Peptides against a protein of PDB entry 3V4O. Designs and how they scored, part 134

Target 1, 234 residues: chain A of PDB entry 3V4O
Amino acid sequence: DQPLAKDKVALLIGNMNYREHPKLKAPLVDVYELTNLLRQLDFKVVSLLDLTEYEMRNAVDEFLLLLDKGVYGLLYYAGHGYENFGNSFMVPVDAPNPYRSENCLCVQNILKLMQEKETGLNVFLLDMCRKRNDYDDTIPILDALKVTANIVFGYATCQGAEAFEIQHSGLANGIFMKFLKDRLLEDKKITVLLDEVAEDMGKCHLTKGKQALEIRSSLSEKRALTDPIQGTEY

## One batch from the design tools (peptide; made by RFdiffusion4, then SolubleMPNN)

Design b2_p21_4_s4 (from b2_p21_4 with E10K E11K E18K E19L E21K)
Fold by OpenDDE base, seed 1:
Structure b2_p21_4_s4 (fold): chain B 234 residues (1-234), chain A 21 residues (1-21)
Amino acid sequence: as target 1 above (234 residues)
Amino acid sequence: SLEEAKERTKKAFEELEKLLK
């Protein structure tokens, strides 16, 4: 009765050293912390920093190829981003100023591709800005995600708000990772876990009203990151 | 077969790391 993963794979991307945009610091520490945690959960983790558009697209493509029936996949991105009309975009380090959708990776497109993989679990976590980009008028056509896609999408920022590193707080981690790392190893349904993280963020005076975790899920099964991999004794 | 699949995945990630960073 215990849910089993065929395999566990994760791609973590942290963009900091932008060429034409403000540099960030939190993604470095956050990616490092998340890498260590996911490895404890028996994920095969690829962690990449400061990716160009070409590199990001290749990384995502390769990651998608690793997704298959029953596989647990986790994609994490920390860096600059924006959201226009429900479409979220991850910004590569070599993106021009201002950046446009053609130079960025559309999150919803990736989610669409993930749903075709029949994964046991797909987790997509974003720690980026949701501010509208007035310099991009592209409106991608979005298809609804399949109800049975087993995708959990976490967006760690307020809609329409720019998520800034609280540099004045002295926190080593970004806000999202600060709360996520405290719960990530818990044996709970992933949506429950993330909901608790969201609650923790809401109780913190530093984040209340400034940053939130939006969770969207098509997961109907009790899947957890702690679920064992098939063929292993537990 | 499962172990083989896991090994393939591992190698894929290793190659991915080589290609990108």
Scores: peptide ipSAE 0.038, ipTM 0.632, DockQ to the pose 0.044
Fold by OpenDDE base, seed 2:
Structure b2_p21_4_s4 (fold): chain B 234 residues (1-234), chain A 21 residues (1-21)
Amino acid sequence: as target 1 above (234 residues)
Amino acid sequence: SLEEAKERTKKAFEELEKLLK
């Protein structure tokens, strides 16, 4: 039987106008296009741009409250970020320069909270730099995600962890969104879909060896973004 | 404006929360 979603909710965050860091361009269009695509997939989408630390934390908290048993959740972030010792951090627009972990949102912590929600599917997509932050020496202890948690984590980055530089280009979309948007509406298991996106990125001469998509999943069921919402007629 | 959009978003979250719970 085809899996059913209790409901579908998505939070999209695009940070561009940083106060103390280089401004980005791609998140605006990327969030817009992703919003439209997810709505076509019957997601209830909340899109936010240029969030401060407080606003980001609040948005994530509210999003987590929307997650419940059987719900399909998708969290997307585009903006500055960094990765230290296996921990990824999303950078709010009001983050200081240099920023530290206490100024940012830890992705792994959010993932940990997501796994407790017993969601039917939880997708976390990151389009941000994975560059090391030498100004942050915090070594958080990472708990392993539960195998039973239907969580898919996608991390798009660039060679040398310079994904943010691509967002300064004249491209209409970010590199990740460029390829994602072509496949997002496909009725495929989400991990298969993302894997194909990764392959597309690898085949493209513009991104080959430069931009990559890392996928981590604990998804043990055939769940797709196209799965219908329970109680709805399709 | 961005502030107006954020306010609408806040209300949207509240509305969605009611629907999902």
Scores: peptide ipSAE 0.030, ipTM 0.651, DockQ to the pose 0.107
Fold by OpenDDE base, seed 5:
Formats: C-alpha cells, structure tokens, sequence
Structure b2_p21_4_s4 (fold): chain B 234 residues (1-234), chain A 21 residues (1-21)
C-alpha cells in the first residue's frame, strides 16, 4: 500500500547575520530553494532567518507541537555550529563569542524529543560545521534513537576553510543544497535519496574530499517525501 | 477529523510565523 502522511510540516532555519561571528550568505538562498521544493511536495513550510536563541528555541518547540502520529516532519538548519564528542549544536545569531552549549541548541536533544511524537517520518538536516569548540566542556549524554522512531538525520559539513572559498566561487547555493535540490523531488525512500546525494557529493570534483554527508537513520519503513497526504487527491 | 487537524496545523504555522518574524 502507498504510504500516507497525516500531514507534512517543515521548519527551515537559516542563520546568516551573526552578531559576534562571521556572517554567512548561503543560508538565505538555500532556505529559499528548499522552501519552494518542499511546498511542491505539499509541505507546510515555515522559513525563518537570523534567529536569536530565544526565537530558535521557540520555533523548535512550536514545530515539535505540530509533530504527531503519522505526520511527516522536516527540520532544516543552516548556519554556524559545532560538534563536541557526538553532540551537535546549532548557533543562534546572538550567541556570544565564544559560544557555549548553554547559548546553543543541542541537536541530539531535539532528536530525542522528535522520537516521542510517533511521526510517520522525521527528517533532520544540518548544514553547519562540525568543528570542536574548545570553550565548551559539556559532557554529552546521548540516548539511542528508538528503532521505530522513523528519524533520518543528515549532517553535511565541509573541511576547513574550503567552505568559505566555495562561497566565493559564484555559487548561490551551498554545496549541500546544490546536490540535495537535484534529487529532493524524486519518489524514493528518503534514506536512498540522501545516500545518492552523498554519493554525488563524493564524486563531484568540487566537493570530493572536501564535503561529506553523514546519514543516520532509524527508518524501517519505506517513506518518501513524495508520499501523499491522507485524504488529499493529487 | 483529519481535515480539522490539517487546518489546525496550517493555523499553527501561520501563528508561528507571526510570532517569530
């Protein structure tokens, strides 16, 4: 039987105009492109730019409230970030320099909350750095994702300053979004789709050895972003 | 109903947009 979504909701966050950190450009275009694509997939999309810590937390909380049994949820973040011993943190635009975990949003904590919603599909996509933050000494306590959580986590990152150089190459989109947008509308299992994106990134001369996509999933069912919404004729 | 749920979701997102930006 064709999988059906109860509803489709997406929260897209792009942080660019940081107060105490280098400004970014790619998130603007990336969020815009992703918004258009997800709307074509009948997602209800909230796109937000340059969020403070409070705004980010509020947005995530409200997004979580929209997740429920059978709902397809997608959370996308583009901006500054860091990773310490398996914990990933999204950096709000008003984060101090240096930022610490208390100033940022922990991805793993959000994933933990998402798995409790009994969603039909949860997709969390990160386009941010994975560099260690030496100023954060928080010890991670990571819980394993539930096997039935149907969560797909994609983490795209660049090595070193190459991400900065590519931003000056005239490309409007970030590298991850460039490859993602080419496949996002395909009627494929989301993990297969992302794996193909990862493969494309690995084969491209522009990104080979420079940018990679890490995929983690607990998806045991065939779920695609193209799955129709229950009760709706397409 | 499913339709009511969809409408609620729509309204929630609209409200979220207004509240945050």
Amino acid sequence: as target 1 above (234 residues)
Amino acid sequence: SLEEAKERTKKAFEELEKLLK
Scores: peptide ipSAE 0.028, ipTM 0.590, DockQ to the pose 0.044
Fold by OpenDDE base, seed 4:
Structure b2_p21_4_s4 (fold): chain B 234 residues (1-234), chain A 21 residues (1-21)
Amino acid sequence: as target 1 above (234 residues)
Amino acid sequence: SLEEAKERTKKAFEELEKLLK
């Protein structure tokens, strides 16, 4: 029995041109390439670049509204971020320096909202910094993700440092996207696919010990990004 | 421009929302 998606929707966010923080380059190319790949997988993709706090919150809210029973959702973010006490924060381009949690979007809060949706599959991919923000001591109390949420969370970054970008090696992609793009179209369970990406990253001398992919999943079904949409093809 | 592109994608997202709801 081939799993079917009611629909497939993706929101991709790439923040590069920060007002008060170092500018990035990789998100542009990464978002572009991921957009093309997801469209090949019949995702309806909305790609946004350089979002302010307001715009990011609005985009995420709108995305969450699209999540419904049987829908496959994918949320991708590339940009600055930080991790404090197990909480990850995405940094909008208009965030002050230093930024604080109230200026940023809490990933765990979004995940909590995502788990309330009866989606067929929900993928959240982060390519951002995991460096601690010493200027923010906020410790939000969040409930653990539900086991039945069908959420797959991929966190690709350098632990304790900003995400490494391949800017000087002739490659325009970030490290995560470099490896992800090679496997994303494979007809495999998404967690298996991401695990293979993680292995590829671990074998590469450029990324070994530098950047890793952390995978968290509550997916108990064999769901793949290649799963067909109901009423289209099987 | 980048701003114009952002606006277009935002509008597209809104239209997509209407379609899927």
Scores: peptide ipSAE 0.033, ipTM 0.657, DockQ to the pose 0.082

Design b2_p21_5_s1 (from b2_p21_5, 7 letters changed)
Fold by OpenDDE base, seed 5:
Structure b2_p21_5_s1 (fold): chain B 234 residues (1-234), chain A 21 residues (1-21)
Amino acid sequence: as target 1 above (234 residues)
Amino acid sequence: SELDALLQSFRPLSPEELAAL
C-alpha cells in the first residue's frame, strides 16, 4: 500500500549577505536547486534568502502552521550556524557580532514544535557549521523527540578551512547539495536516501574527512519524498 | 501556494523571483 501525503510543503532559507559576519555564496544556488527538485516532487515550496531574525521567526512560525496530521513538511536552512551542548542555532543575517542564542533560531525548539503536528513526515535539513560559539553560555535542556514524531533531521556539517572556502567561492552548489541533488528524486525511504547521501560524501575525495552528514530519525514508517499527495494519481 | 500567501506580507523575494528581475 502506497503511503499518501495529505499535502507537501517546504520552506527553504538561504542566508548569505550577513551584516556583521562573513558573506556566503553557496546558499543561493543550493536553495535554487533544491527548490526545483522539491517542486518536481509536488512540494509547495517557499524559498527565501537573507532573512533577518524577525523574518526567519515569522517564516518558521507560518511554516509550522501549515504542518498538520498527514502533511509532509521539509525545512531547509543554509547559512551560518553554531552548536553548543547539542543545541544548534541558525544565524539570521542581522545577527550581531558576536551573536548569541537570543539572536538566533534554536533548531531543537523548532523540532519540539514540529513533533506536536502529527505530520506524516517532517524533514529538517541543515547545511551550516557546528562549531562552538564561545560567546554563548546558554545551556538549554533538550527534550527527547516523541517516538511517533516522524521527524528526520539531517545535519550537514563542515570541519576545516577548505569547506569554508567553498562557501565563499563562486556560484556553485555546496557540498551537501551536490550529493543530495543526485538522490533526492529517488523513490526511497527518506532515511535510506539520506544515509546513501552520507555514504557518497564519505567516499568522495573532496569531502572525506572534511564534511559529514549526521542523521537523526524518529521515523517509524516507510515514508519517501516521492510519496503521492492524497487525491492525486501518479 | 498557501505558504506563499501566508508569508506574502513580510517575505523577501525568492531566488526565482530574484532571477526574474
Scores: peptide ipSAE 0.031, ipTM 0.521, DockQ to the pose 0.022
Fold by OpenDDE base, seed 2:
Structure b2_p21_5_s1 (fold): chain B 234 residues (1-234), chain A 21 residues (1-21)
Amino acid sequence: as target 1 above (234 residues)
Amino acid sequence: SELDALLQSFRPLSPEELAAL
């Protein structure tokens, strides 16, 4: 049987105009492109740019309220970030320099909340740095994701990506979005789709050895972003 | 441009606006 979504909702966050950190350019175009694609997939999309810590927390909280049994959710973030001891953090535009975990949003905490929603599909895509923050020594205790969470976590990272975005024109896609947009509309299991994106990135001489897509999932069903919404005819 | 116009629509939404999604 064809899997069905109760509803489809997406929150896209692109942080560019940081107050105390290098400004980015790619998130602007990437959020735009992803918005258009997800709308073609009948997602209800909220796209937000340059969020403060307060705004980011509120946005994520409200997004989580939209998640429920059978709902397809997609959360995308592009901006500055870091990873310490297996914990990833999204950096708001008003984060101080240096930033610490208390100034940022912990990805794993959000994933933990997502797993409790019994969603039909939950996709979390990160396009941010994974470098260590030497000014943050916090080691949070995180619980493992539930096996039945139906969560797909995509982590696209590029060594030196921050410098890359500063040097390139303001209307150029990031590397991840460049490859993702070519496949996002395909009727394939989301993990298969992302794996193909990862392969494409690996074959490109421009990205080989520079950027990779890490995929982690607890998805045991053939769920696709193209799955129809319950009660609709396609 | 059309792109510029569309990009202008990308603003932070209030929690109420997001909840109404």
Scores: peptide ipSAE 0.018, ipTM 0.437, DockQ to the pose 0.026
Fold by OpenDDE base, seed 3:
Structure b2_p21_5_s1 (fold): chain B 234 residues (1-234), chain A 21 residues (1-21)
Amino acid sequence: as target 1 above (234 residues)
Amino acid sequence: SELDALLQSFRPLSPEELAAL
């Protein structure tokens, strides 16, 4: 039988206008295009730009409340970030320079909370750098994903200055979204879809060695973003 | 609904931002 979603909800966050860090441009276009695509997939989409720490925490908390048994959730973030020893952090627009973990949102903590919601599918997509922050001495917290969590984690990372430069050049898609948008509507298992996106990024001479996509998954079922919502016939 | 409350709490893309795309 085809898997069914109880509901489909998405939270998209694009941070661009940082107070104490370089401004970005790509998140605006990326959030816009992803919003339109997810709406075609019958997602209820909340798209937000330039969130402070307080606003980001509230948005994530509200998103978590929408997650429940059988719900399909998608959380997308584009902006500045960093990674220290397996802990990834999303940087709010009002973060100080230098920023530390207490100023940012820990991805692994959010993933931990998502595991408790018994979702049908939970996709977390990050489009941010994952360089080490030498100004943060936070002790790493590493937890394995639960087998039953049905979580798919995609981490699109910039490799070097060139990928960062693209985000500053006008209103153009980021590298990740450039390839994701071509496949997002395909009726495929989400991990297969993302793997194909990763391959496309790797084969393109424009992005090879400049951008990579890391995929982690606890998904054991053939679930796709195209799966119908319960009570709706397609 | 919770979704409606969230939509009201935060700023979506403005018409000006959309026009700039």
Scores: peptide ipSAE 0.027, ipTM 0.561, DockQ to the pose 0.023
Fold by OpenDDE base, seed 1:
Structure b2_p21_5_s1 (fold): chain B 234 residues (1-234), chain A 21 residues (1-21)
Amino acid sequence: as target 1 above (234 residues)
Amino acid sequence: SELDALLQSFRPLSPEELAAL
């Protein structure tokens, strides 16, 4: 029996023009490409670039309000970030230098809130650095994620390493998106799809040993981004 | 729909706006 989505909603965030940090280029093209692909999959897509802390928090809050039973949600972030003691942080464009956790959005906090929504599918994709921030020694204590959340979390970089972005240009996709876009429209279970992307990245001489895709999933059903929409309430 | 209304609270960038960045 074909799984059905009540509705499909996506929030894409790309931060490039940082006020006090190195500017990025890849998020522009990546968000654009991903937007077009997700629209082909009948997602309602909100794409935002260069968000301040306030704007990012507001966007995430509004996105969470859209998540409900049976809804397919996708949250994508590309920009600066860091990981300290298992906690990942997305960096807004107005973050100070150096930035701390209080200036950033904690991914694990968002995941905690997402797990409460009883979504049909919830995908969270991060394309950011996982390097430790030595200027932040805070250790947030977060509850463990629930097993029954239908959440798929993808982290497109090597653990403890900066994202491989040196070869990125304003006109070319980031490394992760380059491989993702080739498979995103395939009618496959999302975890299988992402696993194949990971394999492609691992086989490529340009990315081998430089960038990887980490996948964590609580998905027990054969859910795909291509699943049709049944709901009309949203 | 309520979903559409909430989504519209955030205006996505147009292709022209993206090209201007």
Scores: peptide ipSAE 0.022, ipTM 0.537, DockQ to the pose 0.021

Design b2_p21_5_s2 (from b2_p21_5, 8 letters changed)
Fold by OpenDDE base, seed 5:
Structure b2_p21_5_s2 (fold): chain B 234 residues (1-234), chain A 21 residues (1-21)
Amino acid sequence: as target 1 above (234 residues)
Amino acid sequence: SALDALLQSFAPLSPEELAAL
């Protein structure tokens, strides 16, 4: 039995030109590559670069409205970020220095909202730093993923790692995208696919000990990005 | 559609536009 998606939608955000933080380069190429790949998978892709806090919040809110029963959603973010005691934050380009949680988008809050949707599949991929932000005193709220949420969360860095160091290595793609692009079109369960990407990253001497892929999943069904669309576009 | 609304609101970049950057 071939699983079917009601529709496939993706929001890709790449933040590079920060006002008060180091500029990045990799997100541009990575968003480009991922856009091309997802379109080959029949995703409707919205790709945005250098978003302010206001723009990011609006984009995510609008994206969440696209998530509905049976829909396959993919949210990708590349840029600066941080993690405090299990809470992860995406940093807009206009964030102050130092930034705090009120200046950023909380990943766990977004995941919580995604859990309220009866999506067929929801993939959230983060390519950002997991460095501790000592200037953020927000008390962490750890919400468990619901089994029925069908959420796959990929975090493409180690805790405490600085992603910007890798972006200065002269690589065309970010490390995560370098390995993801080789497998993304494979007809495999998404968790299996990402696990293989993680293994590839771990075996490569260029990435070993520098960056890793953490995968968290509530997916209890066989779902792949290659699953065909069944009906009316959303 | 909700997708159209999103597209209209943010003027997303096409792969061709991204490649031109």
Scores: peptide ipSAE 0.101, ipTM 0.706, DockQ to the pose 0.021
Fold by OpenDDE base, seed 1:
Structure b2_p21_5_s2 (fold): chain B 234 residues (1-234), chain A 21 residues (1-21)
Amino acid sequence: as target 1 above (234 residues)
Amino acid sequence: SALDALLQSFAPLSPEELAAL
């Protein structure tokens, strides 16, 4: 009755030391904490920082090769980003100023490829801005994503496109990671877990009306990050 | 494996490196 993962693999990308854009701080700490948590969940975790466009594309391509039938995959990105016409873009550290879509990785394209992998669970978490890039008026021709039960997409963003960090006694996390880390180890359906994270963010006076978590999923099975591995490694 | 290839192609943060952050 318990769902089983064929394997568990995660790629975490944190971009902070941009060449031509403001430097960030949160991705470093957030990737660190998420790595430790996912390892406790028996994920094989690859954590990369400050990737160029070339490196990011290669990392994502290799990650996609890891996705197969029954595999649990998690892709996390923290860094600069933007959203134009419903398309979200992750910004590499070597992106020019101003950057355009051809300099960035399109999230929807990656999601399209993920949906073909017949994964047991595929989670894509974005902690980046959704602000429009006024310097890029190009409209990528993208096919609509198919409704699949394989993908859970989480998008954490600030309404004002401002990066907020919460500093407590300890490591200074991004807002999303602050709330995610408190629940990530819970044995719950991933969409339920993320919904609770969203509620926690909404209840906090520091984040209420400032940052929200958008969840997109058609997951019908009770798949959790805590689901055990059946014994195949990739 | 693809995972091994990924690990070899990039310099992922080791547990020790992560702990040093």
Scores: peptide ipSAE 0.020, ipTM 0.590, DockQ to the pose 0.021
Fold by OpenDDE base, seed 3:
Structure b2_p21_5_s2 (fold): chain B 234 residues (1-234), chain A 21 residues (1-21)
Amino acid sequence: as target 1 above (234 residues)
Amino acid sequence: SALDALLQSFAPLSPEELAAL
C-alpha cells in the first residue's frame, strides 16, 4: 500500500550574487547539500545558481513541463524575496533596486500551475525573506490549494522578517538547511518531516525568534521523499 | 530519455562544481 512515484525531479535555485542587492553566502552550500541528499533519494536534480529573471522563468517553465501525473516534484529556492499580503516573490539576481512584482517570480502563480499537473507529490521550499516590499503595488490574488493537489509548501523565516543567515569567513549552511539536512533522508510523511524540522528550529536557542518554518499543505496521502519510483525493483 | 534531455538543457551544476565555487 506504499505510494509510488512515477518519477522524481527537483529544481534547486540559489541566488547569491545580486547586482543591485546585498550578496548572500548560504545558498551555495545549501544547494550543494540539498543536491547530494536528493540524489540519494533518487531524484533527478537540476541545481542552478545566480539566475537572471529570464533564466529563472525558463527554468521554472521547463520544470513544470517535467511535472505530470504521479511525478514527485521538488522546487527549492534560496535567495532574496518578499511577501505582500500572501503573495510571495522570488528575486532574480538582475532585479532592480527597488524591485517590483514584474521583476520577480510569483510563488502562488507557480503553485497554481503545479496543481494542474496531477502530481503524486509536489514540494515547494522557500528560504527567503518574508518582509513586505513597500515599492510593490501588486494587488494580491490568492487561490486556495486543491485538496487533491498533493502540494506541500514550506516557507523558511517568520512573516515580516528577513531570512536569517549565519555569516562566517568560510562557507556555512543557512539555518533552514542546517536542520533540514539532518532529517531529509528519513522515511516519513513529508509534512511530518517538515514539522519536525520546524520544531527543531523552534527549540534551538540560536534560531528561536529569528528563523521559523511555515508549512502549508494540501497533502492528504502518506507521501514521502523516500517513496520508490514505479518500475524499480527493491 | 526526454526527461534527461530536458534536465541536461538546464546545464545543472554538479556537486563537484558547486564545491569548487
Scores: peptide ipSAE 0.028, ipTM 0.632, DockQ to the pose 0.021
Fold by OpenDDE base, seed 2:
Structure b2_p21_5_s2 (fold): chain B 234 residues (1-234), chain A 21 residues (1-21)
Amino acid sequence: as target 1 above (234 residues)
Amino acid sequence: SALDALLQSFAPLSPEELAAL
């Protein structure tokens, strides 16, 4: 049986122009490329750049409202981030230096909310640093995740996002997007697709030992980004 | 659709707009 999506929606966030942190360049090109690809996959794509904490929280909240039974959702974030005590945080452009959890968006909290939506497929892709923030000692009490949605979480971990950007050659893709974009349109189960991307990244001598893709999934069905939208004929 | 209406509220950037940055 061919899986069907009730609808397809994506929110792409690229944070580059940080006020108190190093500027990034790759998110611009990465968001652009991903936008084009997802639109080819019939996603309704919202692409936002350089979000403040307020804007970012609002964007995520509104995105979550779009998620419902049978909907295919994709949330992509590229920017600064950190991980403390198993909790990952996305850093808004107006975050102070040093930033703390209260200034950032907790990934695990968002994942929890996504799991409650009974989506047909929900993909959360992070292209951010996974370094520890020594200035934040907050240990969030994480609630148990409710497994009610097909969620795939991809975490492209980088020791330093800046290290993988070409500073003098203009705009270029980040490493994760470089490999993701080559496979994204393939009609494959999303976990298989991401696993292949991870393998491709692992074979690259430039990123070997520096960047890896962690994949977590509660997906028990064969779902692909290429799955048609319900009611559409091709 | 309701979903489209919600998406519209984001004022998303088009690929063309992104390319122009």
Scores: peptide ipSAE 0.031, ipTM 0.666, DockQ to the pose 0.020

